# Ledger of designs, part 80: peptides against a protein of PDB entry 4HTP

Target 1, 231 residues: chain A of PDB entry 4HTP
Amino acid sequence: SQTVASHVPFADLCSTLERIQKSKGRAEKIRHFREFLDSWRKFHDALHKNHKDVTDSFYPAMRLILPQLERERMAYGIKETMLAKLYIELLNLPRDGKDALKLLNYRTPTGTHGDAGDFAMIAYFVLKPRCLQKGSLTIQQVNDLLDSIASNNSAKRKDLIKKSLLQLITQSSALEQKWLIRMIIKDLKLGVSQQTIFSVFHNDAAELHNVTTDLEKVCRQLHDPSVGLSD

## One batch from the design tools (peptide; made by RFdiffusion4, then SolubleMPNN)

Design b2_p16_2_s4 (from b2_p16_2, 7 letters changed)
Fold by OpenDDE base, seed 3:
Structure b2_p16_2_s4 (fold): chain B 231 residues (1-231), chain A 16 residues (1-16)
Amino acid sequence: as target 1 above (231 residues)
Amino acid sequence: SSVEERFEKLIEEIEK
């Protein structure tokens, strides 16, 4: 069946996240998230106007926005060091070169950007002059690839993990990869709390999540902001 | 274009 996530470019989610991160005030951050969410819901209604009782929801996006709450996927088994090595290989970076060393020693500040400890930002600047300007993946495709990574990690199939990672990387812009890395590492650095995200999504979202710890259930049951838990 | 505008285009496409 068709889903909203199968239509929405991953780039658009990343653009929204970038806007949220760059916004200084809570209100502005909330506005950007709300605009994306409202658009998503509107598209959902249009896409499913002739179909009732669909299971489609905001979950595909929410699980990327709040990756620390992911419970459906097993662990990726991916850390910054693995990604650094992968990028060095993929980009054919000299191992003793400046960019390779930046990736490997991401905890030490080497530039003027003050990105020490933020691997995703360091990767972004290395990737920006080297990768696609526009990605081609939808949110659903990103989730499918992440599912593959988690599954293959559980099965200890390292070669297949690498294959899926390469597919993600080669079909993503530098900005998209920045956010993808943060999703995998499970630290988006948005500057807005989990509680705020839930509050914007639905008034009852935090409560339902506290009880169920099921992000998909939260997104599905509270898809309509006007329909509460007691309804 | 804004995110909202891009979503509107997506809606228009499915309504054709």
Scores: peptide ipSAE 0.677, ipTM 0.960, DockQ to the pose 0.773
Fold by OpenDDE base, seed 4:
Structure b2_p16_2_s4 (fold): chain B 231 residues (1-231), chain A 16 residues (1-16)
Amino acid sequence: as target 1 above (231 residues)
Amino acid sequence: SSVEERFEKLIEEIEK
C-alpha cells in the first residue's frame, strides 16, 4: 500500500530537524515543525484522495522525531562506541589517528566546535568531508532498515545488524547520518519538548498518548487536527 | 527549494 513515508525523502525530515535545532526561539522551532507537518498532511490527503480510512499517518515520521516513545520496535542494541568502531572501519580511519580518537573519545573532544558529549555532531564533522553529499533513502526505507536492526538485535545476529547499518550509512549524507545517529541513540537535542511537539501535532495528542502510550494510535486517531478525541 | 516546495512537487506528481 502507498504511504506518505514511501515518498518523502529522509533528507527532508533531517533538513527540518536541522532547522528546528538551529532555531533559537520556541516559536521559530514550532514553525518549522508545523510547516513540515502541514505539508505531510496535505500530501497525505492527495495521496489517499480516493481511499478512505487508510492506516497511513504521520507515525513513520513521528517515531523518528520522538524516538524515546518508540514502543513497536525493539531495542537496537547500538551504542556510540559501536558506531564509532563501525565508522573507523568503514572509513578506514587510522585507529590512532585524530578522527578515530575523536569518535572514540566523543565525551571529551579537543575540537573547536564544542560538541563534547554529542557523538552525532562529532561523527558529522568526521563524515562531512568523506560522505556523499545527498542521500537517497525515504522515511519508509529508513524505518524498514531500523526495523531490521531491531529484529536482528533480538535475534543476536550482529552480522545482519552491521549489514543494515551499512545500508543506512552508505545511502545517507553526513547530515542525514547525524540525525540518524540521534534517532538510534534516542536523543535529538531539538531544544523543544515532547509536549510542544504533541501540542503542535494535535491539541489532544498529549492526552491520548498519556493514556495509550501508543504513538501510532495517536498519529492515526488524531491525524486530522480539526477532529478531536470526543468526535 | 524548501522542504515544503518539494512536498508540493510530490503532490503534483501524484495528481498528474
Scores: peptide ipSAE 0.681, ipTM 0.961, DockQ to the pose 0.829
Fold by OpenDDE base, seed 1:
Structure b2_p16_2_s4 (fold): chain B 231 residues (1-231), chain A 16 residues (1-16)
Amino acid sequence: as target 1 above (231 residues)
Amino acid sequence: SSVEERFEKLIEEIEK
């Protein structure tokens, strides 16, 4: 089916998230999110101009922005240690080398960046000189691969999980992988609360989510910021 | 280009 997510590069979401994270003030963080959301909605209207009653919504992006609220996918079964080992293997890093040790001991300060405890940042700096500058995945493709990972984890197919992960990371820049890792681990470190994200999305979003706990329903029912729950 | 500009390009492509 034709969706906004099938057109929007994952890189553009990551770029927006990066801007939000780097922004110091709440207002600037909100602005960056709002700009992305407004662009998304505008594209949605254009894409579905001649189609009524579409189920397409901001959900594909929202579930990546608020991964802790994901209820559709089963658990990935992926931890930092697994990713560390995967990167060591994929990048052919010496197992006793500096970069391998940084990944494995990400909680201990080993570098000049002060990123101890943040695996995604450690990974980013290891990946930056080694990965593609631009990724090729859309938001939909990322979600499809994440669905595959969750499904294969449920089925206890570790080799297939690895295959899907490899597909994700080989088609992603270092920056995209930083954010992908954070999405998988479910900690984006944006510096804005869930409530703020919901408030920017729609005035009634927090309320509807509190009642339904259904992120997709929130995104679909409150797709139009001018149409409230009582309408 | 900005993210917003890329969205505009996407819109232009589907409107052709």
Scores: peptide ipSAE 0.678, ipTM 0.961, DockQ to the pose 0.776
Fold by OpenDDE base, seed 5:
Structure b2_p16_2_s4 (fold): chain B 231 residues (1-231), chain A 16 residues (1-16)
Amino acid sequence: as target 1 above (231 residues)
Amino acid sequence: SSVEERFEKLIEEIEK
């Protein structure tokens, strides 16, 4: 069946997240998220205009925005050091070179950007001159690949994990990879709380999540902002 | 174009 996530480019989510991160005030951050959400809901209504009962919701995006609340897929088993090594290999970086060392020693990088401790930002600057300018993945495709990674991690199939990661990397821009890394590591550094995200999504979202701990259920039941939990 | 504008284009395409 058709889903909104199958049509929305991952790049557009990343652009929104970038705007949120760069915004200084809470109000601006909220505005950017709200605008994306409203657009998503509008597209949902158009896509499903002839189908009253659908299971499609904001969940595919929400689980990437709040990755720490992921409960459907198992752990990725991916850390910064693994990603560093992968990038060094993929980009054929000299192991003793500046960029390789930046990735490996991301906590104390020898750079001018002051991104110590933020692996995703360090990776971004290494990737920017070396990768695609525009990615080609949809939100659904990203989630499918992440599902594969989690499944293969559970099955201890490291080679297949690498394969899925390569698919993500080779089809993503540097900016998209920055955010993808943060999603995998489960720290987006948006500057807004989980409570704020839920509050913008739906007035009853925080309450429902607190009871159920089911992010998909929250997104489905509270898809319509005008329909309350008790309705 | 903005993200929102791109959403509008997607909507237009499915409504054709």
Scores: peptide ipSAE 0.675, ipTM 0.960, DockQ to the pose 0.783

Design b2_p16_3_s1 (from b2_p16_3, 5 letters changed)
Fold by OpenDDE base, seed 1:
Structure b2_p16_3_s1 (fold): chain B 231 residues (1-231), chain A 16 residues (1-16)
Amino acid sequence: as target 1 above (231 residues)
Amino acid sequence: SSVVEYFEKKIKELEE
């Protein structure tokens, strides 16, 4: 079925997240998120103009923005060390080389950027000169691949997990991979709280989530910012 | 922003 997520490049979400992260003030962070959200809602209205009672919502994006609230997917079973090893293999990095060591020892300051402890940033700088500048995945495709990873992890199919990860990596820019890593690890480091994200999304979002713990329900029921829980 | 422009373009395409 037609969804907004099937039309929105993952790159656009990542660029929005990047702008949010780089913004120093809360107001600017909120502005960038609001811009993306409002555009999403407008596109939703246009896409579904002739269709009533659609289940489509902001959920595909929201679950990537607030990955710690994901309850539909099982665990990925992916840690930084696994990703490090995967990148070393994929990029054919010398195992005792500087870049491989940066990835493996991401907690130790080894570079000039001061990104110790942030694996995604370490990976970004390693990937930047080696990856495509523009990715090709939509938000829906990213979610599909993440679903596959979670499913295969549950089924203990390590080779299939690797296959899906490789598909994500090979179709993503360095910037997109930075954010993808953070989504998988479930730490976006946006500098805004969950409550702020919910408050921008809908005035009643935090309350509904507190009661239901269902992010999809929150996104569907509160899709229209002008329609409250009591309506 | 490029994001807004993208959405606007896509909306326009739907209306054509």
Scores: peptide ipSAE 0.485, ipTM 0.928, DockQ to the pose 0.932
Fold by OpenDDE base, seed 5:
Structure b2_p16_3_s1 (fold): chain B 231 residues (1-231), chain A 16 residues (1-16)
Amino acid sequence: as target 1 above (231 residues)
Amino acid sequence: SSVVEYFEKKIKELEE
């Protein structure tokens, strides 16, 4: 069946997240998120105009925006050190070179950007001059690949984990990879609270999530901002 | 924004 996530480029989510992160004020951050959400809902209505009962919702995006609330897929088993080694291999970086050392020693980098402790930012600057491809993945495809990673981690199939990661990396821009890393590590550093995200999504979202801890249920049941929890 | 424009374009395509 058709989903909104199958039509939305992952790049568009990443650009939204980038704008949110760069915004200084809470109001600006909220505005950027609201614009994306409202556009998503409008597209949903258009896509499903002839189908009243669909299970499609904002969940595919929400689970990437609030990755710490993920309960459907198991743990990825991926840490910064694993990603560092992967990038060194993929980019054929000299192991004793500046960029390799920046990735491996991301907590105390020797760079000029002051991104100590933020692996995703360090990776971004290493990738930026080397990544020539424009991202081509949809939100659905990203989630499918992340599902594969989690499943293969559970099955202890490290080679298949690497394969899925390579698919993500080779089809993503440097900016998309920055955000993908943050999604995997489950720390987006948006500067806006979970409560704020829920409040913008729906007035009853925080309450429903607090009771159910089911992000998909929250997104489905409260898909329409005008329909309350008690309705 | 470019994101909003993208969605608007896609909606328009669905309506055609």
Scores: peptide ipSAE 0.486, ipTM 0.928, DockQ to the pose 0.932
Fold by OpenDDE base, seed 4:
Formats: structure tokens, sequence, C-alpha cells
Structure b2_p16_3_s1 (fold): chain B 231 residues (1-231), chain A 16 residues (1-16)
């Protein structure tokens, strides 16, 4: 079955997240999220015009925006140190070089950008001059690869985890990788609260999530912003 | 935004 996520580039989600992060005011942050969400819903309606009661929803995007609420996918088993080592290997960085040390010691202030403690930002600046490929992944494909990582982590298949990570990395821009890292680490640093995201999504979203703790159910049941829980 | 434009384009493609 066709899903909205299979048609939406991961780059578009990342650009939205980037705009949200760069916005200073709450209102501006909300605007960027709302624009993406509204567009998604409109496309959903068009895509599924002739098919009622589809299971498709905003969930594929929402679970990437609120990765700390992920309950379907098992743990990735990926930490910053693992990613650092992977990038050092992939980019063939000298182990004692500046960039390798930045990745490994990301918590220590070493740069001029004030990115200490934010591994994704450190990685971004290392990747930016080296990443020549444009991103080509859809949101669906990203989720499929993340599912693979989680599954392989549970199965203790480290080699297959690496394979899926490489697929993500090699098919993503530096900016997309920054956000992908944050999704994996489960810290987007958007500057907007979970409550705000839910409130923009649907007036009843926070309540339903508090009761069910099921993000997919929240997205499916409250897909229409005009239809409440009591309806 | 470029995102909005992308979705609008995709919607139009579905209607064609």
Amino acid sequence: as target 1 above (231 residues)
Amino acid sequence: SSVVEYFEKKIKELEE
C-alpha cells in the first residue's frame, strides 16, 4: 500500500527541522512545523482519496520528530562513540587528526561554533566539506533502515547494523546526517517542547498519548484535526 | 517554503 512517507523526501523533513531549530521564537517554530504537517495532511487526502480507512498517518514523520517517544522500534544500540568511529573509518580520517579528535571528544570545546556536547553538529561540520552526494532517501526508506538497525541490534548482528548505517550515510547529505544522528541519539534540540508539538498536531494529542503511550495510535486516531477523541 | 511547494507539486501530479 502507498504511504505519504514513501513520497516525501527525508531532506524535506530535515529542512523543516533545521528551520525550526534556527527560529528563535516559539511562534516561528510552530509555523514551520504546521506548514509541514498541513502539507502532509493535504497530500494524504489526495493520495488516499479513493481509499477510506487507511492505516497511513503522520506517524512515520512523528516518530522521527519525537524519537524519545518511540516504542515500536527496539533500541538501536548506537552511541556517539560508535558513530564517531564509523565516520573516522568511512571518511578515512587520520586517527590523530583534528577531525577525528573532534568526533571522539565531542563533549570538549574544540571548535569555534560552540557545538560542544552536540555530536550531530560536530559531525555536520566534519561531513559538510566531504559529503558530495545529495540525499535521495524518503522518510519511508529512512524508517525501514532504522527498523533494520533496531532488529539487527536485538539480534546482535553488528555487521548488519553497520551495513544499514552505511546505507543511511551514503545516501544522505551532511544536513540530513546531522538530523539522522539526532534521531538515533533521540535528542533533536529543536527548542520546542513535546507538548507544543502535540498541541499543534491535535488538541487532544497530548491527552491521548498520556493515556496510551502509543504514538502511532495518536497519529492515526487524531489524523483529522477537526475530529476529536469523543467523536 | 520549498517543502510546501513540493507537496503542492505532488498533489497536482496525483490529480493528473
Scores: peptide ipSAE 0.468, ipTM 0.925, DockQ to the pose 0.974
Fold by OpenDDE base, seed 2:
Structure b2_p16_3_s1 (fold): chain B 231 residues (1-231), chain A 16 residues (1-16)
Amino acid sequence: as target 1 above (231 residues)
Amino acid sequence: SSVVEYFEKKIKELEE
């Protein structure tokens, strides 16, 4: 069955997240999220106009926005050090060079950007002059690749994990990779709380999640903002 | 925003 996520570029989600992060005020951050969400819902209605009973929801995007609440996927088994080594290899960076050392020593950067401890930002600046200007992945494809990584981690298939990571990296811009890294590490640094995200999504979302701890269920049951839990 | 415009375009394409 067709899903909204199969039609939405991952780049659009990343651009939204970037705008949220760069916004200083809570209201502006909320506005950017709301615009994305409302557009998603409108597209959902159009896509499924003749199919009222669908399981499709905002879940594919929500699980990337709130990756710390992921319960369907098993652990990725990926840390910053592994990503650093992968980038050094993929980009053919000299191991003793400036950029390789920045990635490996991301906690103590000597650079002027003040991004100490944020591996994704360090990676972004290394990637920006080296990677594609525009990515080609949809939100669904990103989730499929992340599912593959989690599954292969569980199965201890390290080579297949690397394959999926390479596919993600080679088909993504520097900006997309910045956010992808943060999704994998499960720290987006948006400057808005989980509660705020839920409150914008649906008035009952936080309550339902507190009871069920099931993000997909929250997205599916509360897909319509006008229909509450008691309805 | 570019995101909103993208979705609007996609909706329009579904109606064609």
Scores: peptide ipSAE 0.482, ipTM 0.927, DockQ to the pose 0.971

Design b2_p16_3_s2 (from b2_p16_3, 7 letters changed)
Fold by OpenDDE base, seed 3:
Structure b2_p16_3_s2 (fold): chain B 231 residues (1-231), chain A 16 residues (1-16)
Amino acid sequence: as target 1 above (231 residues)
Amino acid sequence: SPVEQRFQELIAELEA
């Protein structure tokens, strides 16, 4: 069976996240999230119009938007330093060069952007002139690759981890990689709270999550915004 | 919005 996530480009999620981050007010941030969510639900209805009781839900996107709440996927075992080294290798950056040092010393930036401590932003500026302008991955493909990374981390297969990371990187734009990094590190810096995200998704979402701590259950049970927990 | 438009295109493709 097909899923919404198999059709939605990862780039569209990243574009939405970028708009949310750049928005100054809570209301505007909410608007951007709601637009994406409503569109997702509409597409879901169209995709599954002839099939009832599907398990497909917003979960593939939600777990990327709230990665700190991920419980199904095991730890990636990836930190900023590992990514820095990978990028230096992949981009063939001189190890003593400006860009390599920026990635390695991301906590003390020398640039004018004030991106101290934000590895994803530093990586973005290094990647922007060096990578694809448009990515090719769907949300489902991103999740599949992330699953692979977590599984291989658990199995201590470092070479396979690298392979999956390279696939993610080589098929992603600089902007997509910025957000992918933040998803892996589990800090999106959206400027909107978890509670707000849940409240926009469904009125009962926060409550159900507090009880179950299961993000997929939240997304499945509360897929329809008009159907509550008491129904 | 561009996002909404892309979703509309995806829906249209399903119905074609």
Scores: peptide ipSAE 0.588, ipTM 0.946, DockQ to the pose 0.820
Fold by OpenDDE base, seed 1:
Structure b2_p16_3_s2 (fold): chain B 231 residues (1-231), chain A 16 residues (1-16)
Amino acid sequence: as target 1 above (231 residues)
Amino acid sequence: SPVEQRFQELIAELEA
């Protein structure tokens, strides 16, 4: 069965997130999110025009936007240090070189961009001159790979975890990797609250989530912004 | 926006 997520490039989500992050005001941040969401819903309607009772929803995107609320997928078991080491290996960076040290000591100020403590940003600048200009992954594919990582982490299959990570990395631009890292670490730094995201998604979203703690259920039941919980 | 335009393209492809 086809889903919206199987059609939407991960790059488009990342570009939206980037715009949200760069926006100064709440209103502008909301606008960028709303534009993506509305486009998603419109495509959903077109994709499922002749199909009833679909389970497809905004969930594949929402779980990446609000990764702290993920309950379906188990823990990745991935930390910044692991990613640093992986990048050093993958990019064949000299271990005692500037870029390797920046990744490993990401908490220490280097004076470059003022990104100390933000691993994803440090990684971005290391990756930018070394990675693809455009990624090839859809949102569904990203979620599939993340599912694989979580599953293999639970099964203690470290080699398979690395395999999935490498696939994510090699098929992603520097910008996409920046956001992917933040999704894995579960800190997007958007500058907009969870409540705001829910509010924009649906008036009843926060309430339903507070009761169910089920992000997928929230996305499915409140897919239509005009249909409330009491309807 | 470019993202919105890409969504429109996806819709157009679906309807073609």
Scores: peptide ipSAE 0.599, ipTM 0.948, DockQ to the pose 0.830
Fold by OpenDDE base, seed 4:
Structure b2_p16_3_s2 (fold): chain B 231 residues (1-231), chain A 16 residues (1-16)
Amino acid sequence: as target 1 above (231 residues)
Amino acid sequence: SPVEQRFQELIAELEA
């Protein structure tokens, strides 16, 4: 069946997240998120205009925005060091070169950007001159690949994990990879709280999540902002 | 916003 996530480019989510991160005030951060959410809901209504009782919801995006609340997908088993090594290999970076060392020693301040400890940002600057300018993945495709990674991690298939990661990487811009990394590591650094995200999504979202701890259920049951939990 | 515009395009594609 058709889903909103199958149509929405991952790049659009990433650009939204980038805007949120760059915004200084809470209100501005909220505005950017709300714009994306409202657009999503509008598209949902259009996509499913002739189909009632669909299971499609904001969940595919929400689980990427709040990856620390992911409960359906198993652990990726991916750490910064693994990604560093992968990028060094993929980009054929000299092992003793500046960029390789930046990735491996991402916790040490080395640059002027003040990105020490933020692997995703360090990776971004390494990737920017070396990768595609525009990605091609939809949100659904990203989630499918992440599902594959988690499944293969559970099965201890490291080679297949690498394969899926390579697919993600080779089909993503530097900016998309920055955010993808943060999603995998489960730290988006948006500067807006989980509570705020839930509050913007639906007035009852935080409450329902507190009870169920089921992000998909929250997104599905409360996909309409005008329909309350008690309705 | 650019994102909103993109969604509008997606909607338009569905309706075309």
Scores: peptide ipSAE 0.596, ipTM 0.947, DockQ to the pose 0.810
Fold by OpenDDE base, seed 5:
Formats: structure tokens, C-alpha cells, sequence
Structure b2_p16_3_s2 (fold): chain B 231 residues (1-231), chain A 16 residues (1-16)
């Protein structure tokens, strides 16, 4: 069955997240999220115009925005050190070079930008001059690859994990990879709380999540912002 | 916004 996520570029989610992060005020952060959500819902209505009973929802995007609440996908088994080594290999960076050392020693404060401890930001600056300007992945494809990584981690298939990671990296811009890393590490640093995200999504979202702890169920049951839990 | 414009294009493609 067709899904909204199969049509929406991952780049569009990442650009939205970037705007949210760069915004200083809560109201501006909320505006950027609301614009993306409203556009998603509008497209959903158009895509499923002749099919009222569908299971498609905002869940594919929501689970990337709130990765700490992911319960369907198992652990990736990926840490910053693994990613650093992979990038050094893939980009053929000199092991004793400045960029390789930045990736490996990302926790050490280097220079004026205050990005110490944020591996995703360090990776972004290394990747920016070396990667594609535009990625080719949809949100569904990203989730499929992440599912593959989690499944192969459970099966202890390291070679297949590497294959899926390489596909993610080679088909993504530097900005997309910055956010992908944060999704994998489960820390987006958006500057908005989980409660704020839920409140913008639906008035009853926080309550339903507190009861069910099921993000997919929340997104599916509360897909329409005008239809409440008690309706 | 550019994102909203891209969604509008996606909708237009469905109606085409």
C-alpha cells in the first residue's frame, strides 16, 4: 500500500529539523514543526482520497523526530566511535590527519565553535565539502534501512549492518547525515520538549501515549486533529 | 516555505 512516507524526501524532514534547531523562540520552533505536519496531513488526504480506512499515519516521521520513544525497532548497536571509523574508511581520510582526529576525538573541545561532544556537528563539517549536495532517500527508505540495521544487529551480521550504513551515507547530503546520526544516537537537540511535539500534533496525544506507550497507535488514532480520543 | 511548496508539487502530481 502507498504511504505518505514513500513520497516525502528525507531531505525535507531534515531541513525542517534544521530550521527548528536554529530558531531561538519556542513559537518559531513550533511554527516550523506545524508547517511540516500540516503539509503531511494535507498530502495524506490527497493520497488516500478514495481510501478512508488506511493504517498510514505520521508515525514514520514521528519515530525519527522522537527516536527515544521508539519501541518497534530494536537497538542499532552503533556508537560514535564506529561511525568515526566508518567515515575515515569511506572518505579515505588520513588516519593522522586533522579530520580523522576530529571524528575520533569528538569529545575533546577543539576551537571556537563549542561543538565539543556533538559528533553529528563534527561529522557535518567533515562531510560538507565531500558529500552530495542533495540526497535521494525518502522517509520510508530511511526507515527501511534503519530497520535493516536493527535486525542485522540482533542477528550479529556486521557485514550487512555496514552495507546498510554505506547506503545511507552514500545517498545522503552532509546535512541529512547530521540528522541521521542524531536519530541513531537518539538525541536531536531540537530545543523543544516531547510534550510540545505531542501538543502540536494533537491535544490528546500526550495522554494517549502515557497510557499506551505506543507511538504508532498515537499517530494512527489521533491522525485527525479535529477528532478526539473520546469521539 | 520550500517544504510546503514541495508538498504542493507532490499533491499536483497525484491529481495529474
Amino acid sequence: as target 1 above (231 residues)
Amino acid sequence: SPVEQRFQELIAELEA
Scores: peptide ipSAE 0.594, ipTM 0.947, DockQ to the pose 0.831

